# Ledger of designs, part 10: peptides against a protein of PDB entry 5D63

Target 1, 292 residues: chain A of PDB entry 5D63
Amino acid sequence: SLRRGIYHIENAGVPSAIDLKDGSSSDGTPIVGWQFTPDTINWHQLWLAEPIPNVADTFTLCNLFSGTYMDLYNGSSEAGTAVNGWQGTAFTTNPHQLWTIKKSSDGTSYKIQNYGSKTFVDLVNGDSSDGAKIAGWTGTWDEGNPHQKWYFNRMSVSSAEAQAAIARNPHIHGTYRGYILDGEYLVLPNATFTQIWKDSGLPGSKWREQIYDCDDFAIAMKAAVGKWGADSWKANGFAIFCGVMLGVNKAGDAAHAYNFTLTKDHADIVFFEPQNGGYLNDIGYDSYMAFY

## One batch from the design tools (peptide; made by RFdiffusion4, then SolubleMPNN)

Design b1_p8_8_s1 (from b1_p8_8, 6 letters changed)
Fold by OpenDDE base, seed 2:
Structure b1_p8_8_s1 (fold): chain B 292 residues (1-292), chain A 8 residues (1-8)
Amino acid sequence: as target 1 above (292 residues)
Amino acid sequence: ARLDFAPP
């Protein structure tokens, strides 16, 4: 089953993603095919999939940017029915906004079926142009039509997945205590993470003994990421991944505070030094405490 | 333990 999370949804046939036009929150805003840039945020193309309790393989899809939901216009079963953004809630009972998402016959891509109409989300004619129509269309689960097959690229991690990534890292002290602050985390590309760091003013901040040292830098970075998240996205129910660690060196005579994020495959952590913007696999300290 | 770090 598809896990709760944030996804970039890409057509299986052409390099086009499901895009909410202009990221608009207006009811009836078209959802269209649009080009994307790998390893970037793709602002209008991120969708939070919320599983519906007691309804197998069924979700709402909330656009991360607009906070509106994928909606089949009038719930119509007619081929060519528009798919739009529309106001809603994560656990709605409105069949226009309920989507059954299961693996296609190829075992890798997914099909997206409207719960009420039983039609499928279709990139009409497989059109790869920006603004191409996405509509409800007749189909079956076993058909191989690439117009109705979608890759779900997971852009987030659960707190459990983050915890597992930390547990695999060799630079964790035996006394380690982790504190989980949220349930689901959007994982940023390093370029975006670095840009937030730059925009925070930390590159120009002066290290001062005790009054503004390692702990201040690390906490300021986390605060900057949190603010960026709040200011950038209208959807709720997730956070932006940015951890803080306290560590001790191998000799046990020095301690440091620093940040960390996740690698692209979400399997490992990488350390981030907020005093210089560097990414490191080994920061020279073993973490005895983290919060994220 | 007191935290401290000075960049090179």
Scores: peptide ipSAE 0.038, ipTM 0.774, DockQ to the pose 0.249
Fold by OpenDDE base, seed 1:
Structure b1_p8_8_s1 (fold): chain B 292 residues (1-292), chain A 8 residues (1-8)
Amino acid sequence: as target 1 above (292 residues)
Amino acid sequence: ARLDFAPP
């Protein structure tokens, strides 16, 4: 079954993603096919899938940018019915905004069926052009039509997945204690993470003994990422991944505070030094404490 | 342990 998380949803037939036009929060804003750039944020094309309790394989899809929800216009079962952004809530009972999402017959892609109408999200005519219509359309679960097949590229991790990634890392001290602050985390590309670091002013900040040293840099970076998240996205129920660690060196005579994020495949952590913006697989310390 | 990072 599809896990709760943030997804970039890509058509199985053409290089087009499900896009909320202009990222607008207005009711009735068209959801369209649009080109995307791999390994970037793709601002209007991220969707938080929230599973509905006690309803198998059924979700709401919240646009991360606008905070509005994927909505089948009037819940109509007519082929060609518009799919739009519309105000809603994560656990709505409105069948216009409830989507059953299960694997297609190919075992890799998913189909997205409206819970009420039983029609499927369709990239009309498989049109790869920007602004191409996405609509509800008749179909079946076993059809091979690529217009109705979607890859769900997961852009987030659960706190449990982050915890597991940390546990696999060789640079964790035997006394390690981790403290989880949120439940789901958008994982940023390094380029975006670095840009937040640059915009924070940290590159121009002067190291000063104790009064503005490693812990201040690390906490300032986390605060900058938190603010970036709050300022960038209207959806709720997730955080932006940016961890803080305290570590001790092998000799046990020095300690350091630093940041960390997740690798592209979400399987490992990578250390980030907020004093110089560097990414390292080994920062020279073993972590005895983290919060993220 | 005291948190410390030597300046470059």
Scores: peptide ipSAE 0.037, ipTM 0.765, DockQ to the pose 0.254
Fold by OpenDDE base, seed 4:
Structure b1_p8_8_s1 (fold): chain B 292 residues (1-292), chain A 8 residues (1-8)
Amino acid sequence: as target 1 above (292 residues)
Amino acid sequence: ARLDFAPP
């Protein structure tokens, strides 16, 4: 079954993603097919899938940018019914905003069925152009039509997944204690992470003994990412991944504070030095504490 | 005993 998380949803037939037009929060904003750039933050194309308790394989889909929800217009079962963004809540009972999401017959893509109408989210005519219509359309779970098949590319990790990635890293001290601050984390591309670092003013900050040293840099980066998240996204129920670590060197006579994020495949962590903006697989310290 | 923080 599909896990709770943030997804980039891509058509199985053409290189088009499910896009909330202009990221608008207005009720009735069209959801359309739109081109995307792999390995980048596609701002209007990220969806938080929230599973509905006690309703098998059924979710709401919240657009991260607008904070509005995928909505089948009037819940109509007619082929060609518009799919739009509309205000809602994560655990709504409105069947216009409830979507049953299960694997298609190919075993890799998903189909998205409206809970009430039983029609499927359809990229009309498989149109790959920007702004192409996405609509409810008749179908069945076993059909192979790529217009109704979607890849769900996970763009977030749970706290448990982040914990597992840390546990796999060789630069963890035997006394390590980790503290989890949130439940689900959007994982940023390094380019975005770096831009936040630049915009924070940290590149121009001067190291000063004790008063503004490694821990201040690391915490300032964490705070900058948190603020960026709050300022960038209207959806709730997730955080932006940025960790803080305290580490000790191999000799056990020096300590450092630094940041870390996750690799593209979410399987590993990479260290980030907020004093110079560098990414490292080995920062020269073993972490005895982290919070993220 | 505590460790002092220092940049690399």
Scores: peptide ipSAE 0.038, ipTM 0.748, DockQ to the pose 0.163
Fold by OpenDDE base, seed 3:
Structure b1_p8_8_s1 (fold): chain B 292 residues (1-292), chain A 8 residues (1-8)
Amino acid sequence: as target 1 above (292 residues)
Amino acid sequence: ARLDFAPP
C-alpha cells in the first residue's frame, strides 16, 4: 500500500512529471506533463497523498505549492477528460478528487485510477513536451501502457522514519531524548537547505558569548526553515525537515547546539553547523537531545 | 557540560 507522503510523480515511459501549471490555485488549472530536474525541489510537481480511511488504496492528491487537489473534470469517464487542480479537502467524499493508486503490472510503477469514473490518469500520447496534456483515459489495471504508469518518488519522511534514521546514527548519546514536532517532513536537497541558511542572514551573524552563540544559531536556522516552509507552500499537513540537537563531546566537558537533516536516501542523518554552513558526518558531539 | 564557545 502507498504510504501517506509527498511524492514527485514521474511517467514510466518518458522523463515527464505531473505538473500543476504555474502552480496556480485557480479552479480548473491544467495539470500537465513537464520536464524535471533530479535532486531539486520541482516546485509545481510535488503532491501530498492522503489516504482515505476505510477506502482501500484510495487517496486525495494535494499539490504542495497551490494547496489545490487533483480533480477529474465533472468526474467524466470519457477518454480525454481534463485533469485539473481544484479546491478541495484532504478527506473529501467528492469522487472527482478520489484516486485509487495501486501497483501496475510491472510491480514498480503505479496506476492512478479515478475512484468514480474508473478511468486512469494518462499522459496523452506519451508526449514528453512541456505542457503535454494529462487526462482521464480508459484502461485496465493489467495493461502495460506506459502512458498510464507512474513512478512515485517519495520526497518526505514520516516522524517514525526520521526517528529510525536518528537511532541508526553512531553519534547519539546513551541519554538521548528526541521530541517529534510533526508527522510528515519534506526533506530538502542540501542546496536548498544551504540557500535558506544564506537567506536567513546567519552567514553574516556575529558569534557573541552567551547572547548569540551556538544555541541561537541553531534555533535561528530552524526558525528560518519553518518560515521558508510557510512562505513557500500553500498545502498543510506537513513540515520541512530541520532538526535541532544538543550534544556533548566524548570527554563530557563541552556541549554544543547544532542542526541536522536527512541524507538523500532518507536512511541517515547529516549534521549541519549553522555557524559556518558546513555538513558533517561527525560534528564531534553525541546528541543527548533533539527536536524536529 | 558547559557549552563549547568555538565552531567545529
Scores: peptide ipSAE 0.036, ipTM 0.750, DockQ to the pose 0.230

Design b1_p8_8_s2 (from b1_p8_8, 4 letters changed)
Fold by OpenDDE base, seed 4:
Parts: sequence; C-alpha cells; structure tokens
Structure b1_p8_8_s2 (fold): chain B 292 residues (1-292), chain A 8 residues (1-8)
Amino acid sequence: as target 1 above (292 residues)
Amino acid sequence: PSLDFAPA
C-alpha cells in the first residue's frame, strides 16, 4: 500500500507531472499536466497523501504549496469531469476529495480512483503540453492505458525512516541520542538547501569564540530552513528536513556542531557545514546527539 | 569536551 508522504506524481506515458495551476489556493483552480525538472523542488507539483483511517488504500491529496486538496468537480462520474484544487481537510468525508490509490497492472505505476465516482485521474489524450487537462475518466484497475497510470516519487521521509538513515551512518558515536521533532519531512534537493543557506546570511557571518561559533551557525541554519518552510508552503502536517548534530572527534578532545540532511535516495545522511556551505560524507566528528 | 571550531 502507498505510504503517507509527499509525492511528485508523474504520468507513466509522457514526461508530465500533476500540477496545481499557478499554485493558486482558489477553489476550482485547475489541476493540469505540466513539465518538471528532475531533482528540483517543482513547487506546484508536490502532494501530501494522507491515508484515511479504516478505508483501505484511500487518501486525500493536499497540494503542498496551496494547502488545497485534489477535488473531482461535483463528484461527477462523467468522463471529462474537471479535477481541481479545492479547500478541504486531511480527513474529510467528502467523496469528491477521497482517492483510492493502488498499483496498476504493470506493478510500478499507480492508478488514482475517485472514491465516490469510481472514475480515474486521467491525463486527457496523454497531452504532454503545459496546462493539459487532467480529468476524471472511466476506466478499470487492470487497463494498461498510460493516461491513467502515474508514478509516485516519494519526496519525503517519515521520522522512522530518518532515524534509520542516521543509524546506518558510520559517523555516529556510541553514546548517540536522537530527538525527533516531527513526523514527516520534505527532503530538499541540495541546491535548494544551499539557496536557503545563502539567503540566511550565514555565508557572511563571522565565527567568534563562543558568542557566535559552531552551535550558533548550526541552529541558525535550522531556523532558516524552518522559516523557509513556513513561508513557502501552505499545507500542514509535515516539516522540512534539516538536522542539527553535536559530535566529538576520534581523539575525544574536540567537539563540533553541524547540520545534516538526507541523500537523494533517502537511505543515508550527508553532513552540512553551515560555516562554509559544504556537504561532506565525513565531517571529522562522530555524533553523540541530534535533533531533527 | 567543549564545542569549538575555528575555521582557517
């Protein structure tokens, strides 16, 4: 079954993603096919899938940018019915906003069925152009039509997955204690992470003994990421991944504070030095504490 | 140990 998380949803037939037009929060905003750039944030194309308790394989889909939900217009079962953004809640009972998401017959892509109408999210005519219509359309679970097949690229990790990634890293001290602050984390591309760092003013900040040293830099970076998250996204129920670590060197005579994020495949962590903006697989310290 | 880092 599909896990709770943030997804970039791409058509199986053409290089087009499910896009909320202009990221608008207005009721009735069209959801359309749109081009995307791999390994970038793709602002209007991220969807938080929230599983409905006690309803198998059924979710709401919240647009991360607008905070509105994928909505089948009037819940109509007519082929060609518009799919739009509309105000809602994560655990709504409105069948216009409930989507059953299961594997297609190819075992890799998913189909997205409206719970009420039993029609499927369809990239009309497989049109790869920006702004192409996405609509509810008749179909079956076993059909091979790529217009109704979607790849769900997971862009987030659960707190448990983040914890597991940390546990696999060789630069963790035997006394390590981790503190989890949130439940689900959007994992940023390094380019975005770096841009937040640049915009924070940290590149121009000067190290000063104790008054503004490693811990200040590391905490300032986390604060900058938190602020960026709050300012950028209207959806709730997730955080932006940016960890803080305290580490000790092998000799045991020096300690450092630094940041970390997750690798592209979400399987490992990479260390980030907020004093110079560098990414490192080995920062020269073993972490005895983290919060994220 | 105390936290410290002095970049070159």
Scores: peptide ipSAE 0.037, ipTM 0.762, DockQ to the pose 0.251
Fold by OpenDDE base, seed 3:
Structure b1_p8_8_s2 (fold): chain B 292 residues (1-292), chain A 8 residues (1-8)
Amino acid sequence: as target 1 above (292 residues)
Amino acid sequence: PSLDFAPA
């Protein structure tokens, strides 16, 4: 079954993703097919899937950028009914905004069925052009029509997954204590993470004994990522992944504060040095404390 | 034990 998380939703037939036009928060904003670039943010194409308690395989889909929800216009069962962004809440009872999401017959892609109308989210005619219509359309779960099949590329991790990634890393001290601050985290590409670092002013910041040293750099980076998240996205219920670690060297006579993020496959962590913007698999310290 | 912090 599909887990709670942030997804990039890509058509199984053509290189098109589910896109909220212009990222607009206005009611009735069209949801359309649009091209995407792998390993980038794809701003208007990220959706938070929130599972509905006690309703099997059923979710709301909140656009991360606009904070609005995928909505079948008037809940109509007519083929060609518009799918739009519309104001809503994560645990709504409005069937226009409830989507049953289960594996298609191919076992890899998903189909997205409106809970009320029982029609499916359809990339009309499999049109790969930017702005192509996405609509509710008649269908069945067992049909092989790629217009109604979607890959759910997970762009986030749960706190448990992050915790597991840390636990697998060889540079964790035996005394390690981790502190989880949120439940779900959008994982940024390194290019975006680096850009936030640059925009924070940290590249030009001067190291000064105690008054602005390693801990200040690491905390400033986390604060910058937090602010970036707040300024960039209107949806709630998730955070942007950026960890802070305290570590001790092998000799046990020096300590350091640094950041970390997750690798692209979300299976491992990579260390980030906020004093120079470097990514390292081994920063020369074993972490005894982290918060993220 | 007391530890020293240093830039890296």
Scores: peptide ipSAE 0.044, ipTM 0.745, DockQ to the pose 0.143
Fold by OpenDDE base, seed 1:
Structure b1_p8_8_s2 (fold): chain B 292 residues (1-292), chain A 8 residues (1-8)
Amino acid sequence: as target 1 above (292 residues)
Amino acid sequence: PSLDFAPA
């Protein structure tokens, strides 16, 4: 039932997230509990869950930053076995890196069971301290122990979900045609999106008739986001959400190119004007084309 | 129509 996607994984008992220590790509890097800041990127704490074909409810978990995978050390079933980052592949057959993820008995949180050992990812002693041990531990699916219960906060959307969000927006032209470029998209907080915009140099770019006008700004923003993604994350199989739209005004006598991203709840789109860095619910145009 | 946006 868990969808493919990028997740921030938070303990159900204490405000601690599953963190790859220092974001290191070295084999054996500890995965630990660590504090997090809501509505931020939390760089070392994002995990791409890739469902394994023909194995129900089973995933690999790739750390977005390091590109390494959650790994139960030696696949041991002993309580207290370390959980580490380790090199791997999305569709590995290594049971040390295969995790069955299903709803806990409370119906909201998940439990993460190693496919081979059948032990569960456990925040040892429910320790909320930074660097607290995360280990494989004996458990059952129906236990209420919060040390082994995790909330999966989805930080990405599928292309289908993005498409649905666009379809709900009232500022879409009847002739709209969308072109989907990727399958899964990390959705950035506006603050991060804005920072990329700032770092791109676009705030200082001069509008020039035809040679550097609205389409150039919009495409430059998308390119900047793409480069930011490539430079920031070692994992593959996802993109950073940043759309480009072409729109026409109500009178039908003017057109504009602009960007868009998704709202915090991923249910709607918000327009972004790359010429001034503004976020708008209504940019004054109805989109007849988008690519994202 | 032509793509255009004239900022202030």
Scores: peptide ipSAE 0.035, ipTM 0.759, DockQ to the pose 0.233
Fold by OpenDDE base, seed 2:
Structure b1_p8_8_s2 (fold): chain B 292 residues (1-292), chain A 8 residues (1-8)
Amino acid sequence: as target 1 above (292 residues)
Amino acid sequence: PSLDFAPA
């Protein structure tokens, strides 16, 4: 089954993603096919899939940027019915906004079926142009039509997945204690993480004994990422991944405070030094405490 | 105890 999480949803036939046009929060905003850039944020193309309790394989899809939901216009079963952004709630009973999402016959892509109409989200004519129509269309689960097949690229991790990534890292002290602050985390590309760091002013901040040293840098980075998240996205129910660690060196005679994020495949952590913006697989310390 | 740092 598809896990709760944030997804970039890409057509199986052409390099086009499901895009909320202009990221607008207005009711009736078209959802369209649009080009995307791998390993970037793709602002209008991220969707939070929230599973509906006790309804198998069924979700709402909230656009991260607008905070509105994928909506089949009037719930119509007619082929060509518009799919739009519309105001809603994560656990709505409105069948216009309920989507059954299961694997297609190829075992890799998914199909997205409207719960009420039983029609499928379709990139009309497989059009790869920006602004191409996405509509409800007749179909079946076993059909191989790539216009109705979608790859769900997971852009987030659960707190449990983050915890597991930390646990398998070799630079964790035997006394490690982690504190989980949220439930689901958007994982940023390093380029975006670095840009937030730059925009925070930390690159120009002066290290000063005790009054502004390693812990201040690390916490300032965490705060900057949190603010960036709040300012950037209208959807709720997720956080932006940015951790703080305290570590001790092998000799046990020095300690440091630093940040960390997840690798691209979400399987491992990478350390981030907020004093210079560097990413390291080994920062020279073993973590005895983290919060994220 | 103080914590280590990297030069700015």
Scores: peptide ipSAE 0.041, ipTM 0.769, DockQ to the pose 0.230

Design b1_p8_8_s3 (from b1_p8_8, 6 letters changed)
Fold by OpenDDE base, seed 1:
Structure b1_p8_8_s3 (fold): chain B 292 residues (1-292), chain A 8 residues (1-8)
Amino acid sequence: as target 1 above (292 residues)
Amino acid sequence: MDLTFAPA
């Protein structure tokens, strides 16, 4: 079953992603097929899938950028019915905004069925052009039409997944205590993470004994990421991943504060030194405390 | 004992 999370949703037939046109929050904004750039944010193409309690395999899909929801226009079962962004809530009862998402017959892609109409999200004619129509269309779960098959590429991790990644890392002290601040985290590409670091002013910040040292740098980075998240996205119910760690060296005579994020595959953590913007697999310290 | 932070 599909997990709660943020997804980039890509057509199984052509290199096109589900895109909210112009990222607009206006009701009725078209959802369209659009090209994407791998390993980037793809701003208008991220969707938070929120599972509906007690309704199997059924979700709302909130556009991360606009904060609006995928909506089948008037809930119509007619083939060709527009799929749009529309105001809503994560746990709505409006069947226009409820989507049953299950594996297709190929076992890798998903199909997205409107809960009410039972029609499927369809990239009309498999059109790979920017702005191509996405519509509700008749179909079945078992047919192989790639117009209605979608890859859900997970762009976020749960707190549990982050916890597991930390637990696997060899640079964790025996006294480690972690503190989880949120439930779901958008994991940024390093390029974006670095850009936030640059924009924060930290590259130009001077290390000063006690008054602005490692802990200040690490906390400032986390604050910068948090603000970036708040300023960039209108959806709620997720955070931007950026952790803070306190670590001790092998000799046990020095401690350091630093950041960490997750690797591209979300399986491991990578350490980030906010004093120089470096990514390291080994920062020279074993973490005894983290919050993220 | 708690350690005072110092950057590497």
Scores: peptide ipSAE 0.077, ipTM 0.808, DockQ to the pose 0.181
Fold by OpenDDE base, seed 5:
Structure b1_p8_8_s3 (fold): chain B 292 residues (1-292), chain A 8 residues (1-8)
Amino acid sequence: as target 1 above (292 residues)
Amino acid sequence: MDLTFAPA
């Protein structure tokens, strides 16, 4: 079963992702196939899958950038019916925007079936070109047609998953208390995380005793990421992962404030020093407090 | 310079 989360949705046959054209919030904006760059943000190609209560394997798909929803035009069952972005809500009853998502016959990819029409999201002709048509098309769950098979690359973690990643880390103090601020977190590539850090002005900020020291740097980074999230995405119901930690050294005679994020596979955390922009597996401190 | 906070 597909979990609630943010996904990059990639065709199983060709290197094309489900893309909301120009990231436009206008009703009727085409959803198209488009090239992507692995391990990057892929702005117009992120979709928040929200499971519908009491409707098995059924979701709305909200484009993270535009805040609009994947919509089968007029809910038509005709092959070739346009799939567009359209205004909506996460828990809509509009069958034009309800998608049953289950594993395909290959056990790895998914098929995306419109709840009402029972047609499937189809990369028409398997066209790998930018702007290729994505449409509703007839099909069955057991067909092997790669035009209708999609990999769901998870780009987010739940708070529970983040908590588990932290718990596995060897640099957590026995007195550790973690405080969860949100439910679902987009995990940024390090390059994006670093760019936010650069744009924040922190690289040019000077350490000053107490008035602007480690806690200020760490909080400033957290604030910068929060603002970046708010300014970048129109969808709601998720946050951008950026944690703050307070830690103590082995000797117990020094404390530090720093940031952390998740590794690419979401299994571990990596520490981030906001005073120099470095990523470290060991920052020299064991965390006794985190909020994220 | 380090924080003065101690572990909880």
Scores: peptide ipSAE 0.055, ipTM 0.765, DockQ to the pose 0.369
Fold by OpenDDE base, seed 2:
Structure b1_p8_8_s3 (fold): chain B 292 residues (1-292), chain A 8 residues (1-8)
Amino acid sequence: as target 1 above (292 residues)
Amino acid sequence: MDLTFAPA
C-alpha cells in the first residue's frame, strides 16, 4: 500500500503534474495539470498523503504549499466534476476529501478514486497544457486509460528510512547515537539546500576560535533550513531534512561538527560542510552523534 | 562513555 509521505504526482501519459493553481488557499481553487521541472521543488505540486486509520488504502491529500486538501466538488459522481483545493483536516470524515489510492493494472502507476463517488481523478483528454482540467470521471480499477493513471514520486522519507540510510554509511563511529526530532522529512534537492545555505549568510560568516566555529556553522545551517520550511509551507505534520553530526577523525585527536542530507534516491546520506557549502561522500570524520 | 567534542 501507499506509504504516508509527500508526493509529486505525475500523469502516466503526458509530462503533467497535479498542481494547485497559484498555490492559493481559497476554497474552490482549481487543481489542474501543469508542467514540472525534474529535480526541483515544484512548489504548488507537492501533496502530503495521510492514511486514514481503519480505512484500507484511503488518504487525504494536503497541498504542501497551501495547506488545503484535494476535494471533489459536491462529491458528485458525474463525469467532469471539478477537483479543487478546499479547507479540511488530515483525518476528516468528509468523503469529498477521501481518496482511495491503489496500484493500477500496470503495477507501477496508481489510480486515485474518490471514496464517496467512486469516480477517479482524471486529466481530462490527457491535455498536457498548463491549466488543463483535472476532474472526477467514471472508470474502473482495471482500465488502462493513462488519463487516470498517476505516478507517485515520493519526495520525503520517514524517520525510520533516514535512520536506515545513516546505518548503511561507512563513516559512522561505533559509539554512534542518533536522535530523531520528527517523523516525516521533505528531502530537498541539493540546489535548494545550497540556496538556503547561501541565503542564510553563512557563506559570508568567518570562522572564529570557539566563538563561531564548526558547531556554530552546523547549527546555523539547521536553523536556516527549519526557518525556510516554516516560512515556505502551510501544511503541518512534516519537517525539512537537515541533520547535524559530531564526528571524530580516525586518529581520534580531532573532532568536527557538520551537516548531512540524503541522496536523490533516499538510500544514502551525503555530508555537507556548512563552512564552504561542499558536499562530500567522506568528510574525514566518523559520526558519534547526530540529530535530525 | 561519552566522547568529548573538541573541535580543532
Scores: peptide ipSAE 0.048, ipTM 0.754, DockQ to the pose 0.142
Fold by OpenDDE base, seed 3:
Structure b1_p8_8_s3 (fold): chain B 292 residues (1-292), chain A 8 residues (1-8)
Amino acid sequence: as target 1 above (292 residues)
Amino acid sequence: MDLTFAPA
């Protein structure tokens, strides 16, 4: 079954993703097919899937950027019915905004069925052009039409997944204590993480004994990422991944504060030095404390 | 008990 998380939703037939036009929060904003760039944010194309309690395989889909929800216009079962962004809530009872999402017959892609109408989200005619119509369309779970098959590429991790990634890293001290601050985390590409670092002013910040040293740099980076998240996205119920660690060196005679994020496959952590913007697999310290 | 953090 599909897990709660943030997804980039890509058509199985053509290189097109489900896109909220202009990221607009207006009711009735068209959801369309649009090209995407791998390993980038794809701002208008991220969707938070929230599972509905006690309703099997059924979700709301909140656009991360706009904070609005995928909505089948008037809940109509007619082929060609518009799919739009519309105001809503994560646990709505409005069947226009409830989507049953299950594996297609190919075992890799998903189909997205409106709970009420029983029609499927369809990239009309498999059109790969920017702005192509996405609509509700008649279909079945077992048919092979790629117009109605979608890959759900997960762009976030749960706190449990982050915890697991930390736990398997070799640079964790035996006394390690971790503190989880949120439940779901958007994982940024390094390029975006670095840009936030640059925009924070940290590259121009001067190390000063105690008054502005490693802990200040690391906390400033986390604060910058947090503010970036708040300023960039209108959806709630998730955070942006950026951790802070305190570590001790192998000799046990020096300590350091630094950041960390997750690798592209979300399976491992990578250390980030906020004093110089470097990414390292080994920062020279073993972490005895983290919060993220 | 608090742990001493002594950054290098």
Scores: peptide ipSAE 0.054, ipTM 0.779, DockQ to the pose 0.122

